# Peptides against a protein of PDB entry 6RGO: the designs that were tried, part 91

Target 1, 392 residues: chain A of PDB entry 6RGO
Amino acid sequence: MALKLLGFNQDATCFSVISSNKGVTIYNCDPFGKCFELEKSTSNDEELDFLVEMLFSTSLIAVVDKTIGASKRKKLKIVNTKRKATICELTFPHEIMDVIMNRKIICVVLKSDQIFVYDISCMKLLRTIDVRGEKLKSTSKFRNSEAVGDIGVRVSLSTDNNSILCYSSYSKSDKENAPLNDIVVFDALKCIQINVLPAVHQSNIVCIACSPDGMLMATASEKGTIIRVFKTIDTENDEPILVNEFRRGSRPSRISEMKFNHDNTLLACVGESDTIHIFALPVTTTEADANEDDTLQQSSHSLSSSINGLQYISKGLANRFGKIIVSKIPTQSQQRHVAYIKIPENAKYRIGFPKDTTNTIHICGEDGNYLVYSIPRNEVGPCTLVKSNTFD

## One batch from the design tools (peptide; aimed at target 1 R103 K355)

Design b2_p27_6_s2 (made by RFdiffusion4, then SolubleMPNN; from b2_p27_6, 11 letters changed)
Fold by OpenDDE base, seed 5:
Structure b2_p27_6_s2 (fold): chain B 392 residues (1-392), chain A 27 residues (1-27)
Amino acid sequence: as target 1 above (392 residues)
Amino acid sequence: MEVELTEEQLKELKELLKEAEELEKKR
């Protein structure tokens, strides 16, 4: 059967899939099993497409029927899975491209490059962010929106209650072809823009991940060769703080998903390549416990990959228009993965980090495999398969 | 874009959100 992966929930306790014959199915990860099914409402041989966003392992889901020909592509349903009932339905002026939520906020991304931010507790609209409207204020010409191919606004939301929203925005370029290569950091609760990271890549950003606490953000462009990790809120001399630059590979390959683990020590990425890459983040020791004198020279062979390449985004390439181009970190200071998983070629996989086991990753494939891997701590190498299940 | 929820719908949402908060406290 043709499966299409929708992904894991925020804590990787569940994942959702589309089955061509059944519709949407939600699986529980542990114990592994089917926990919800949304039956196909139409007998047509149309390729099913859905968005499903879960609120953790609760009975609350947001569903969009994106099936071709469906008038429903503009409709968000909030569903109680336990009751198998729609709580409410929201209609949008444009097709829904993405839906993300946490315990406080639901964000709806439209094909119009608008982000609608709602208070989930009452479905009240808090803010409409118009990413195109900001571009149009900077660009004298309305581009016909039709020629925007598979490149739209990307979003990521912190899974915590701080509700830090990161989204891609158009660079302030007078060029008709301004890329979606800026990042805006937005407090979704207060409805305030808190940071702007200009030109974080040379091309459109196609993948964003916010850390669970909203303190870090990872970005990848259409090239998918370099992943950059930034602080979301903090700035140095009014400049974005680049924490890490990771090399996924030498060949261009689209990254479809990135995720941080729950303690911000790991970043995983998956996409069109045969390899899931897992990168180690430097543990920011909070300076708090500097007081106790205990001289235990435990020679932690920290893989001191020379983190001395905190390249301050040097003001040097401030073009006369105040645009900071994130300088390419020299290829020698680009960190590689610490761990990897080989996946079947051309299989689409999704990733999730469970909360309770920071060195475990959940993956699921359109091949019908749900796999749990252990991540090596002290060496660069393959992840070890711990558990496998199949789904249909 | 906007929806006005009934008291029953608001109650159901609040119950599910409370479940999400209770799940976080059990971990």
Scores: peptide ipSAE 0.586, ipTM 0.947, DockQ to the pose 0.878
OpenDDE base, seeds 1, 2, 3, 4: peptide ipSAE 0.575, 0.577, 0.577, 0.584; ipTM 0.945, 0.944, 0.945, 0.946

Design b2_p27_6_s3 (made by RFdiffusion4, then SolubleMPNN; from b2_p27_6, 11 letters changed)
Fold by OpenDDE base, seed 4:
Structure b2_p27_6_s3 (fold): chain B 392 residues (1-392), chain A 27 residues (1-27)
Amino acid sequence: as target 1 above (392 residues)
Amino acid sequence: MEVELTEEQLKELQELLKEAEELEKKR
């Protein structure tokens, strides 16, 4: 049977799949089993497409029927899975491209490059963000709506109550085809823009991940060779703080999903490649309470000195191209993965980090495999398979 | 784009959100 993955919930306790014959099924991860099923409403051999966003392990889901030809592609359903009943329905002017939620906020992304932000507690509209309207204020030319290929506005929301929303925006370049390579950081509760990261990649951003606490954000372009991690809120001299630059590979390959673990120590990525990559983030040891006097003179050889030399890149060309965040990180200091999982090249996988086990990753494939891996801490190498289940 | 919820719909939604908050407090 053809399976299509919808993904894990926020804490990786559940995942959702589309079965061509059954419709939408939600699986519980532990104990492994079906917890909800939404039956196929049509007898037609139409390829089923859905969005399903689940609120953690609760009975609350948001559902969009994206099946081709359906007028339903503009309808968001809020469903109680325990009652198998729709609580409410919202209709949008355009096709729904994405839905993301936490305990406070639902964000709905439209094909029009609009983001609708709702208070989940009452489904009141807090804000409409018009990403195209922001572009048009900077660049008088509409992109023809037809050239909206597989590159739309990308969003990620913090899973905490602070509700930090990161979204891709169009660069201020006077070019008709300005890339979606800016990031806006938005407080979804207060409805305030808190930061803008200009030109974080040279090409369109196709994947964004926000950390659970909203303090970090990872970005990948359509090239998928480099992943950048930024602070979301903090700035240094009004400039964005690049925390890390990771190299996934030398060859272009699309990244479909990235996730942080719950303590911001790991970043995982998956996509069209045969490999899930896991990167270690530097633990910012807040230098706070190391008042204990233990004089272990570990000779930290000060590699401080040699950065002085490359001042000579001529001042002249920098002005016209919008401030590309030139990675101050030398290409030689691009970190590789610390761990990996091999997956079938032709199988789409989704990833999730469970809250209770920061060194465990959940993955599921369109091949019908649900797999739990242990991530090595002390060695660079493959993850160890801990649990395997199959689904249909 | 906007929806006005009935008191019953609001109550049901708030009960499910309370479940999500109670799950967070148990972890």
Scores: peptide ipSAE 0.585, ipTM 0.948, DockQ to the pose 0.853
OpenDDE base, seeds 1, 2, 3, 5: peptide ipSAE 0.575, 0.579, 0.577, 0.583; ipTM 0.945, 0.946, 0.946, 0.948

Design b2_p27_6_s4 (made by RFdiffusion4, then SolubleMPNN; from b2_p27_6, 12 letters changed)
Fold by OpenDDE base, seed 5:
Parts: C-alpha cells; structure tokens; sequence
Structure b2_p27_6_s4 (fold): chain B 392 residues (1-392), chain A 27 residues (1-27)
C-alpha cells in the first residue's frame, strides 16, 4: 500500500501515517501497535493528504484534510481520539500548510505566510503573525506554487511550556524575490518577538528545528549541505550566536526533518539522502559542579576545529537589521556526523528522540518500517538496530 | 480563525490538557 509519513509526536512515543486505503493511522511505539484510526470520508481514488499533530501521548489531535478537491484544506479539527469525536473546528481564509502544538500553544501556518497563534486551553487567538509584512502585500502575485517546490514559511515550537516559536521570514532585501533566509524567535505565550537572526543561509530555509527547551535552533537551506545551530535568545554584540556548523554532505540534498534529543546533546537530520546523520552538540557544562577535581586526563582531542566564527560583517550602524553576511566557514572547520543510519534509497523517513533514552533514536519509513537504533558513544560510526516493527 | 467554545467543549479540552500535564509529572 502507498504510505505517507506524517511524523512522530513531540516525545517520539507515537507516529502517524496516511494509508491510501485506510486514511490516517496513529501507532504507539512501545508497546508497538495501532492506537487510533481516522477513516477516509471518500471512496474516491484521490491521493489522500493530511496534517496530523498529536499532543504527546494524549487523545488530543489536530487534523487537517489536505486532500485535493477537499473544501477541508482551510479547516482545523481538534479531535478526541478516545471518543473519536471532533471537539471543535476552526476555519481559515487560506489553506493550512502546517500545524504545531505543545501543552500551551497551537500554531497554524497558512499558505498566505500567516501564523495564527492560539491558547490551546480555550482556542482563543493570541496573535496573527504576518510574515510578509504590510509592504509585500501589493507585489506578491501568488507565486504559482506549481513550479518552485514548497517554499513557504517554516516553523518550529519548543516542546516545553516556554513555547519558543522559531519561524522563517523574508530578508529585507528590496528584491521581489527575497529569500526566506531570516529566522524570527517569538515568545508564543507573551506574543513578543525575542530575536531576529538575519540571513542565516544564502538561500531559502526549508527546515527548522527548535530544541525541546527552546534555547537552540537548527536551520537548513534548500542546499541541505550545511546545518547551522544557533542560540535562540542570547546575542553577542547584537549578533546571533552560532553554536555549531555541521556538514551533512558535499552533494545538495533536501533535509525534510531535524530533531534535537531531550538533553540537547544530539541533532539528527533526515531527508532525500540514503543517510540519517546524527551530530554531537557541545555539552554546555553549567559551571555548578566544577568542584570535584578528578584529574582524569581524558586527552581532550580538542577537535579544535577552528570554528572561524561567522564574521557577521555588519555594514554601518544605521538599520538595526544590518545585512549580516554569514561568512563562509572554511569547509575544513565544519563538523561531520558522529553517527549515521543507512536507509533505503528513495524511502522517506521521519525521526524522533524518546525522552527516557538520550542515546536512542526512533525512525519510521514509507516502506512500512518502524526502527529503533542505539547511537554509539565516544566513537564515529553506524547506529546499531535494537528493535524493528512493520506497519501497513 | 476564531471559535467560541461551549462550556462542554471547553471542559473536554481542559480534561485532555490535564492528561498532557500529568504525563509531564511522571518524568
């Protein structure tokens, strides 16, 4: 059967899939099995498309029927899976492109480049973010979305209650074709902009991941060769703090998903390549327990890869949104993966990190495989398969 | 864009959100 992957929930305890014959199915990871099914409403041979966002392991899901010809592409349903009942339905002026949630906030991304932020507790609208801003309303001919692959606003939300929202924004370049290469950091609870990271890539951002705590973000462009990790809130001299720059590969390949593990020590990426890459992040030792002088001379092989810092050449003081030119970090100073998983060519996979096991990764494929891998410690190498299940 | 929930819909939503907050306390 043709499967489409919707992805894991926030803690990788469940994943959702579209089956061409059945509609939406949600699987529990452990014990492995079906926990919910949403039957297709139509007998037509139409290619099913859905958005499904699940709130952790709860019976709360947000569902959008994106099937072609469906009048439902503008409708968000909040569903109780235990009751198999719609709690409420929201209608939007434009097609829904993405839905993300945590325990406090639900964000709805529209094809209009608007983000609607709701208090999930009452479905009250807190904010409408217009990513195009007022000036671009006049000249945006709807780019016929047919020819240029799905370049839209990308979003990621922290899974914690702080509800840090990261989204891609258009650079302030006077060019009609400004790339979506800025990042805005937004407090979704207070409805305030915290930070702006200008020109984090040379081309459109196609993937964003926020850390669970909202303190880090990972970004990838259409090229998918370089992943950048930034601090979300902190700045040095009013410039964005680049924590890491990772090289996924030398060949262009679209990254579809990135995830941090629970403790922000690992970043995984998946996409159109035959390889899931896992990168190690520096452990920020909070200075607290520096007292135990246990002089284990672990030879710090300082992988002092000289991160020749991104010299943001701020041209002059005048506009607070200076053209930060991301300096090309020399290709030699870019960190590589510490671990990898080989996946079938042309199989789409999704990734998730469970909370309880920081060195375990869950993956699922449109090939009908759910796989659990152990990530090697202290060595560069392949992940070890621990568990496998199949779904249809 | 906006929805006004009934008391029953609000109650059901709050019960499901309570389940999500109880999961966070088990960690």
Amino acid sequence: as target 1 above (392 residues)
Amino acid sequence: MEVELTEEQLKELQELLKEAEEELKKL
Scores: peptide ipSAE 0.572, ipTM 0.941, DockQ to the pose 0.869
OpenDDE base, seeds 1, 2, 3, 4: peptide ipSAE 0.556, 0.564, 0.563, 0.566; ipTM 0.938, 0.939, 0.939, 0.940

Design b2_p27_7 (made by RFdiffusion4)
Pose (drawn by RFdiffusion4):
Structure b2_p27_7 (pose): chain A 327 residues (1-135, 151-284, 335-392), chain P 27 residues (1-27)
Amino acid sequence: MALKLLGFNQDATCFSVISSNKGVTIYNCDPFGKCFELEKSTSNDEELDFLVEMLFSTSLIAVVDKTIGASKRKKLKIVNTKRKATICELTFPHEIMDVIMNRKIICVVLKSDQIFVYDISCMKLLRTIDVRGEKIGVRVSLSTDNNSILCYSSYSKSDKENAPLNDIVVFDALKCIQINVLPAVHQSNIVCIACSPDGMLMATASEKGTIIRVFKTIDTENDEPILVNEFRRGSRPSRISEMKFNHDNTLLACVGESDTIHIFALPVTQRHVAYIKIPENAKYRIGFPKDTTNTIHICGEDGNYLVYSIPRNEVGPCTLVKSNTFD
Amino acid sequence: VEKELTDEQKEEIEELLEEAEEEFEEE
């Protein structure tokens, strides 16, 4: 089958790719190279490694499952790339759905909507967050820098009226203090959530409305959350998969089950800005590095890696600059 | 959910974090 289940780095330095053949490879961007290659840990052809989230450019990797079910739901391994050794093997009571890391805090998301927060220096569990214990699945996002700030979608106070709903809660994982609770920002479920690298901004994706809403995160007034801007969906409602924020928080990238990738600018310093054509029934992931604000890195399941440029003052499409092919 | 770590495992995790700090400062 195709080389599916791409994962993208925080600093846009490299990306994680599960080659359907054997193991998982991690490439670099500049210069492009085979950075790390996991050996054979397979027994059938279509069984897939699912979840890999990494540090910036380091040897520290978070790896989850290999087998379809033998050791998948209840595993987390911490591996050094230079010496291929497992350091700490944590076990969890449910199935892992997502893992997000940063320099200070490691988050593990379970299928039962439990979020385990760890101080990464000693792997002490800071707090267990019973989201489903209070009231598709929960989508969680996190800031990259320090003062790492956690964002998760929570159910509303209409559990009696119906089973599924999605509001937003802002949480400071550094001090384990809940900062702001946002109301039902959508009339539908929440599909994907992105938080700014500095933790000041947040994006929301609806399944039905397909309109991205941006709210201030922490400095927002206590009385009411502050809405920043909205972005035109285009000609057709489409499911969104992954969104990213620029380092200066001027740009927002959007990708999904669509023909095109949309680029939204920010009035921090309207409907559409830059659009990148994309093959229809193939899936891609997004990133952009810290070095420049004009370059957008693109990861594709077709086997191509592309680097596009952004037009500052033109509403035109992006210009391709650099490309390379996968394995 | 929790696991007691050995001293060696702590030290290895600390070395990896120092390397991550150094690489960050270089950028």

Design b2_p27_7_s1 (made by RFdiffusion4, then SolubleMPNN; from b2_p27_7, 14 letters changed)
Fold by OpenDDE base, seed 4:
Structure b2_p27_7_s1 (fold): chain B 392 residues (1-392), chain A 27 residues (1-27)
Amino acid sequence: as target 1 above (392 residues)
Amino acid sequence: MEVELSEEQLKELQELLKEAEELEKKK
């Protein structure tokens, strides 16, 4: 059967899949098993496509039927899975591209590059963000809608109640085809723009991850060779703070998903490559006053590479040829993965970090594998398989 | 784009959100 992965929920306690014959299935991770099924409404051999966003381990899901030919691609359903009932339905002017939620906010991304922000408690519209309208204010020329291939607005939302929304925006370039290489940081509750990170990559951003607390973001371009991690809110001299630069590889490969673990110590990425990469983030030990005494000599050679905060001097020397010169971070500051998982070539995988175990990662594949791995902390190497289950 | 929820729909939605808050407090 063809499986299509929808992904994990916020705490990796559940994951969602599309089965060509069954429709949408939600699996619980522990104990492993089916917890919800949404039956296929059509007998046609149409390739099923859905968005499903689940609110943690609750019975609240947002569902979009994206199946080709369906008028339903513009409809968001809020569903109670225990009752198998639709609570409400919202209709949008354009096709829904993405849906993300936490306990406070639901965000709906449209093919029009609009983001609708709702208070989840009453489904009241708080804000419409028009990323194209922002571009048009910055650049006198419309991007022709036909050149919107696989490159749309990307979003990520913090899983906490602060509801920090990170989204890709168009750079201030006089070029008709300005890349989606800016990041906007937005307080989704207050409806305030907090920060703008200009030209974080040379090409379009295709993947964004926000940390659970909303204090960090990770970005990857269509090249997928470099991942950058920034502070979301904090700035130094009104400039964005680059915390990390990671090298996934030397060969271009699309990154489909990135996730932080719940303590912001790890960043995982997955995509078209045969490898899930896991990177260590420097723990910002606020050296609070550790009083003197307890001499426990545990010689953990923590590679405390004191990454002195390389101020990413975005000296956007707009060279006369309209190339945004992203300042070349010295290749010497680029870190490699600390851990990895090998996956089958051409198998699409999704990733999730469980809240309760910061050194564990959940993965699921379109090959029907649900796998739990332990992440090594003291050595660079492969992750260890802890649990395996299959689904259909 | 906008939806007006009935009192019954609001109540059901708030009960599910309360379940999400209770799950966070237990962990």
Scores: peptide ipSAE 0.589, ipTM 0.946, DockQ to the pose 0.866
OpenDDE base, seeds 1, 2, 3, 5: peptide ipSAE 0.580, 0.579, 0.581, 0.586; ipTM 0.944, 0.944, 0.944, 0.946

Design b2_p27_7_s2 (made by RFdiffusion4, then SolubleMPNN; from b2_p27_7, 12 letters changed)
Fold by OpenDDE base, seed 5:
Structure b2_p27_7_s2 (fold): chain B 392 residues (1-392), chain A 27 residues (1-27)
Amino acid sequence: as target 1 above (392 residues)
Amino acid sequence: MEVELTEEQLEELKKLLEEAKKLEEER
């Protein structure tokens, strides 16, 4: 059967899939099994497409039927899975491209490059962010929106209650072809823009991941060769703080998903390549416990890959218009993966990090495999398969 | 874009959000 993966929930306790014959199925990861099924409403041989966002392991889901020809592509349903009932339905002026949520906020991304931010407790609209409207204020010409191919606004939301929203925005270039290569950091609760990271890549951003706490953000462009990790809120001399630059590979390959683990020590990425890459982040020791004198020279062979390449985004390439181009970190200071998983060629996989086991990763494939891997701590190498299940 | 919820719908949402909160406190 043709499966299409929708992904894991925030804590990787569940994942959702589309089955061509059944509709949407949600699986529980442990114990492994079906927890919800949404039947196909149409007998047509149309390729099913859905968005499903689940609020952790609760019975609250947001569902969009994106099936071609469906008038429902503009409709968000909030569903109670235990009752199998729609709580409410929201209609939008444009097709829904993405839906993300946490305990406080639901964000709806439209094909119009609008982000609707709601208080989930009452479904009240808090803010409409118009990413195009900001571009149009900077660009004298209305671009016909039709020529925007598979490149839309990307979003990521912190899973915590701080509700830090990161989204891709158009660079302030007078060029007709301004890329979606800026990042805006937004407090979704207060409805305030916190930060703007200009030109974080040379091309459109196609993948964003916010850390669970909202303090870090990872970005990848259409090239998918370099992943950049930034601080979301903190700035140095009004400049974005680049924490890490990772090299996924030498060949261009689209990254479809990135995720941080729950303690911000790992970043995983998956996409069109045969390899899931897992990168180690430097543990920011919070300076708090500097007081206790205990001289235990445990020679932690920290893989001191020389983190001395915190290249301050040097003001040097401030074009006369105040645009900071994130300088390419020299290829020698680009960190590689610490761990990897080989996946079947052309299989689409999704990733999730469970909360309770920071060195475990959940993956699921359109091949019908749900796999749990252990991540090596002290060496660069393959992950070890711990558990496998199949789904249909 | 906007929706007005009934008291029943609001209470159902509150209950589900309380479930989401409890699941975080139990971990």
Scores: peptide ipSAE 0.492, ipTM 0.923, DockQ to the pose 0.864
OpenDDE base, seeds 1, 2, 3, 4: peptide ipSAE 0.481, 0.484, 0.484, 0.486; ipTM 0.920, 0.921, 0.920, 0.922

Design b2_p27_7_s3 (made by RFdiffusion4, then SolubleMPNN; from b2_p27_7, 12 letters changed)
Fold by OpenDDE base, seed 4:
Structure b2_p27_7_s3 (fold): chain B 392 residues (1-392), chain A 27 residues (1-27)
Amino acid sequence: as target 1 above (392 residues)
Amino acid sequence: MEVELTEEQLEELKKLLEEAKKLEEEQ
């Protein structure tokens, strides 16, 4: 059967898949098994496509039927999985591209580059963000909607109640084809823009991850060679704070998903390559008062590379040719992965971090594998397989 | 774009969100 992965929920307790014959299935991770099934509404051999966003391990899901030929691509259903009933349905003017939620907010991304922000408790519209309208105010030319291939507005939402929304925006360059290489940080509850990170990559941003607490954000471009991690809210001299720059590889390869673990110590990435990469983030030791004398000499060679805060002076020297030269961070500051998982090159995988175990990663593949790996802390190397299950 | 929910739909959403809150407090 052809499987298509929808991904993990916020705490990696569940994952969603599309089966060509069955429709949408939600699996519980522990104990492993089916917890919900949405049957295929049509007997036709139409390629099934869905968006499913689950609110943690609850009975609340958001569903979009994106199946080819269906007028349903503009409809968001809020469903109670325990009742197998639709609570409400919202219709949008354009095709839904993405849906993300937490305990407070639902964000709906449209093909029009609009983001609709809702209060989940009453489905009241809090804000419409028009990313194209912001671009058009900066650049008088409509991008003709034709060849917007796989490059649209990307979003990520914090899983906490602060509801920090990070989204890709168009650069202020006078070019008709301005890249989606700016990031806006938005308080989704207060409906205020907190920060703008200009030109974080040289090309379009195709992947964003927000940390669970909303304090960090990871970005990757269409090249997928460099991942950048920024502070979301904090600035230094009104400039964005770059916390990390990671090198995934030297060869271009698309990153499809990134995730932080729950304590912001790890960042994982997956995509078209045969390798899931896991990077260590420097723990900002808040100098908690190290008053207590307890002499436990555990020689953990913490590679505390004190990354002195290289102020990423985005001196965007607009060279005379309208190239935004993102200042080359010295290649010497680029960190490699601390851990990795090998996956089949042709299998799409999704990733999730469980809340209970900060050194564990859940992965699932379109090959029908659900895998749990332990992440090494003290050595650079492969992750260890702890649990394996299959699904169909 | 907007939807007006009935009292029954609001109470159903509230119940599911209280489930999500309990799961946060138990972890």
Scores: peptide ipSAE 0.471, ipTM 0.918, DockQ to the pose 0.863
OpenDDE base, seeds 1, 2, 3, 5: peptide ipSAE 0.471, 0.463, 0.469, 0.470; ipTM 0.918, 0.915, 0.917, 0.918

Design b2_p27_7_s4 (made by RFdiffusion4, then SolubleMPNN; from b2_p27_7, 12 letters changed)
Fold by OpenDDE base, seed 1:
Structure b2_p27_7_s4 (fold): chain B 392 residues (1-392), chain A 27 residues (1-27)
Amino acid sequence: as target 1 above (392 residues)
Amino acid sequence: MEVELTEEQLKELEELLKEEEKLLEER
């Protein structure tokens, strides 16, 4: 059967799939099994396409029927899975491209490059962000909306109550064809722009991940060779803080998803390549605990020596045109993956980090495999398969 | 774009949001 993966929920306790025969199915990870099924509304042999966002392991889901020819591509349904009933339906002026949520916020991304921010508790509209309108204040020409292919606004939301929204924006260039290579950091609760990271890549951003706590953000361009990790809120001399630059590979390959683990120690990425890459992040010791525990100095000496070379190269190279170019970390300091998982080249995979086990990753494939891997801590190498299940 | 929810719909959303809070306290 043709499966299409929708992804894991925020805590990787569930994942959603589209089955060409059944419709949308939600699986529980542990114990492994079907927890919800949304039947097809139409008997047509049309290729099913859906957005499904689940609120953790709850009975609350947001659903968009994106099936081609469906008038429903502009409709967001909030569904109670226990009742199998629609609580409410929101209609939008344009096709829905993405939906993300946490405990406080739902964000809806439209094909118009608009982001609608809602309070989840009452479905009240808090903000409409017009990513094109912000550009039009600088450049009077509407991009003809029709011919820009698979490059739209990308979003990521923190899973905590701080509700930090990161989204891709158009660079301030007089060129009609400005890339989506800026990032805006936005407080979705207060509806305030916190930060702007200009020109974080040379090409369009195609993938963004926010950390669960909203303190870090990972970005990848359409080249997918370099992943950059930034602080979201903190700045140094009004410039963005680049924490890490990871090299996924030498060959261009699209990254479809990135995720941080729950303690910000790992970043995973998946896409069109045969490999899931897992990168270690430096543990940011918050300066607060530096006072008391003088005693346990001895054993940590060996691994620290290789990480100390991360000079904060905050030096923005002001290009001749006053554009802050995020300083390239020297190619010699580009960190490689710490761990990897080999996957079939022809199967799309999705990734999730469970909350309770920071060194475990959940993955699922359009090949019908749900796999749990252990991530090595002390060695660079392959992840170890711990559990496997199949789904249809 | 905007929706006005009934008291019944609001109560149902509140019940589902409280389901998340309980699932966090049980772990």
Scores: peptide ipSAE 0.525, ipTM 0.911, DockQ to the pose 0.805
OpenDDE base, seeds 2, 3, 4, 5: peptide ipSAE 0.521, 0.521, 0.523, 0.502; ipTM 0.911, 0.909, 0.912, 0.913

Design b2_p27_8 (made by RFdiffusion4)
Pose (drawn by RFdiffusion4):
Structure b2_p27_8 (pose): chain A 327 residues (1-135, 151-284, 335-392), chain P 27 residues (1-27)
Amino acid sequence: MALKLLGFNQDATCFSVISSNKGVTIYNCDPFGKCFELEKSTSNDEELDFLVEMLFSTSLIAVVDKTIGASKRKKLKIVNTKRKATICELTFPHEIMDVIMNRKIICVVLKSDQIFVYDISCMKLLRTIDVRGEKIGVRVSLSTDNNSILCYSSYSKSDKENAPLNDIVVFDALKCIQINVLPAVHQSNIVCIACSPDGMLMATASEKGTIIRVFKTIDTENDEPILVNEFRRGSRPSRISEMKFNHDNTLLACVGESDTIHIFALPVTQRHVAYIKIPENAKYRIGFPKDTTNTIHICGEDGNYLVYSIPRNEVGPCTLVKSNTFD
Amino acid sequence: YEEVELTEEQKEEIQELLEEAEEEFEE
């Protein structure tokens, strides 16, 4: 089958790719190279490694499952790339759905909507967050820098009226203190959530409305959450998969089950800005590095890696600059 | 949920990797 299940780095330095053949490879961007290659851990052809989230450019990797079910739901391994050794092997009561890391805090998301927060220096569990214990699945996002700030979707006070709903809660994982609770920002479920690297901004994706809403995160007034802007969906409602924020928080990238990738600018310093054509029934992931604000890195399951430029003052499409092919 | 205890050697190795991550970030 195709080379599916791409994962993208925080610092846009490299990307995680599960080659359907054997193991998982991690490439670099500049210069492009085979950075890390995981050996054979397989027994059938279509069984897939699912979850890999990494540090910036380091040797520290978070790896989850290999087998379809032998050791998948209840595993987390911490591996050094230069020596291929497992350090700490944590076990969890449920199935892992997502893992997000940063320089200070490691988050593990379970299928039962439990979020385990760890101080990464000693792997002491800071707090267990019973989201489904209070009231598709929960989408969680996190700031990259320090003062790492956690964002998760929570159910509303209409559990009696119906089973599924999605509001937003802002949480400071550094001090384990809940900062702001946002109301039902959508009339539908929440598909994907992105938080700014500095933790000051947040994006939301709806399945039905397909309109991205941006709210201030922490500095927002206590009385009411502050809405920043909204972005035109286009000609057709489409499911969104992954969104990213620029380092200066002037740009927002959007990708999904669509023909095009949309680029939204920010009035921090309207409907559409830059659009990147994309093959229809193939899936991609997004990133952009810290070095420049004009370059957008693209990861594709077709086997191509592309680097596009951004037009500052033109509403035109992006210009391709650099490309390379996968394995 | 029961916590998993770690050895001193495992903690040291994690700290060394974090120090490298800090140095690489500063560059």

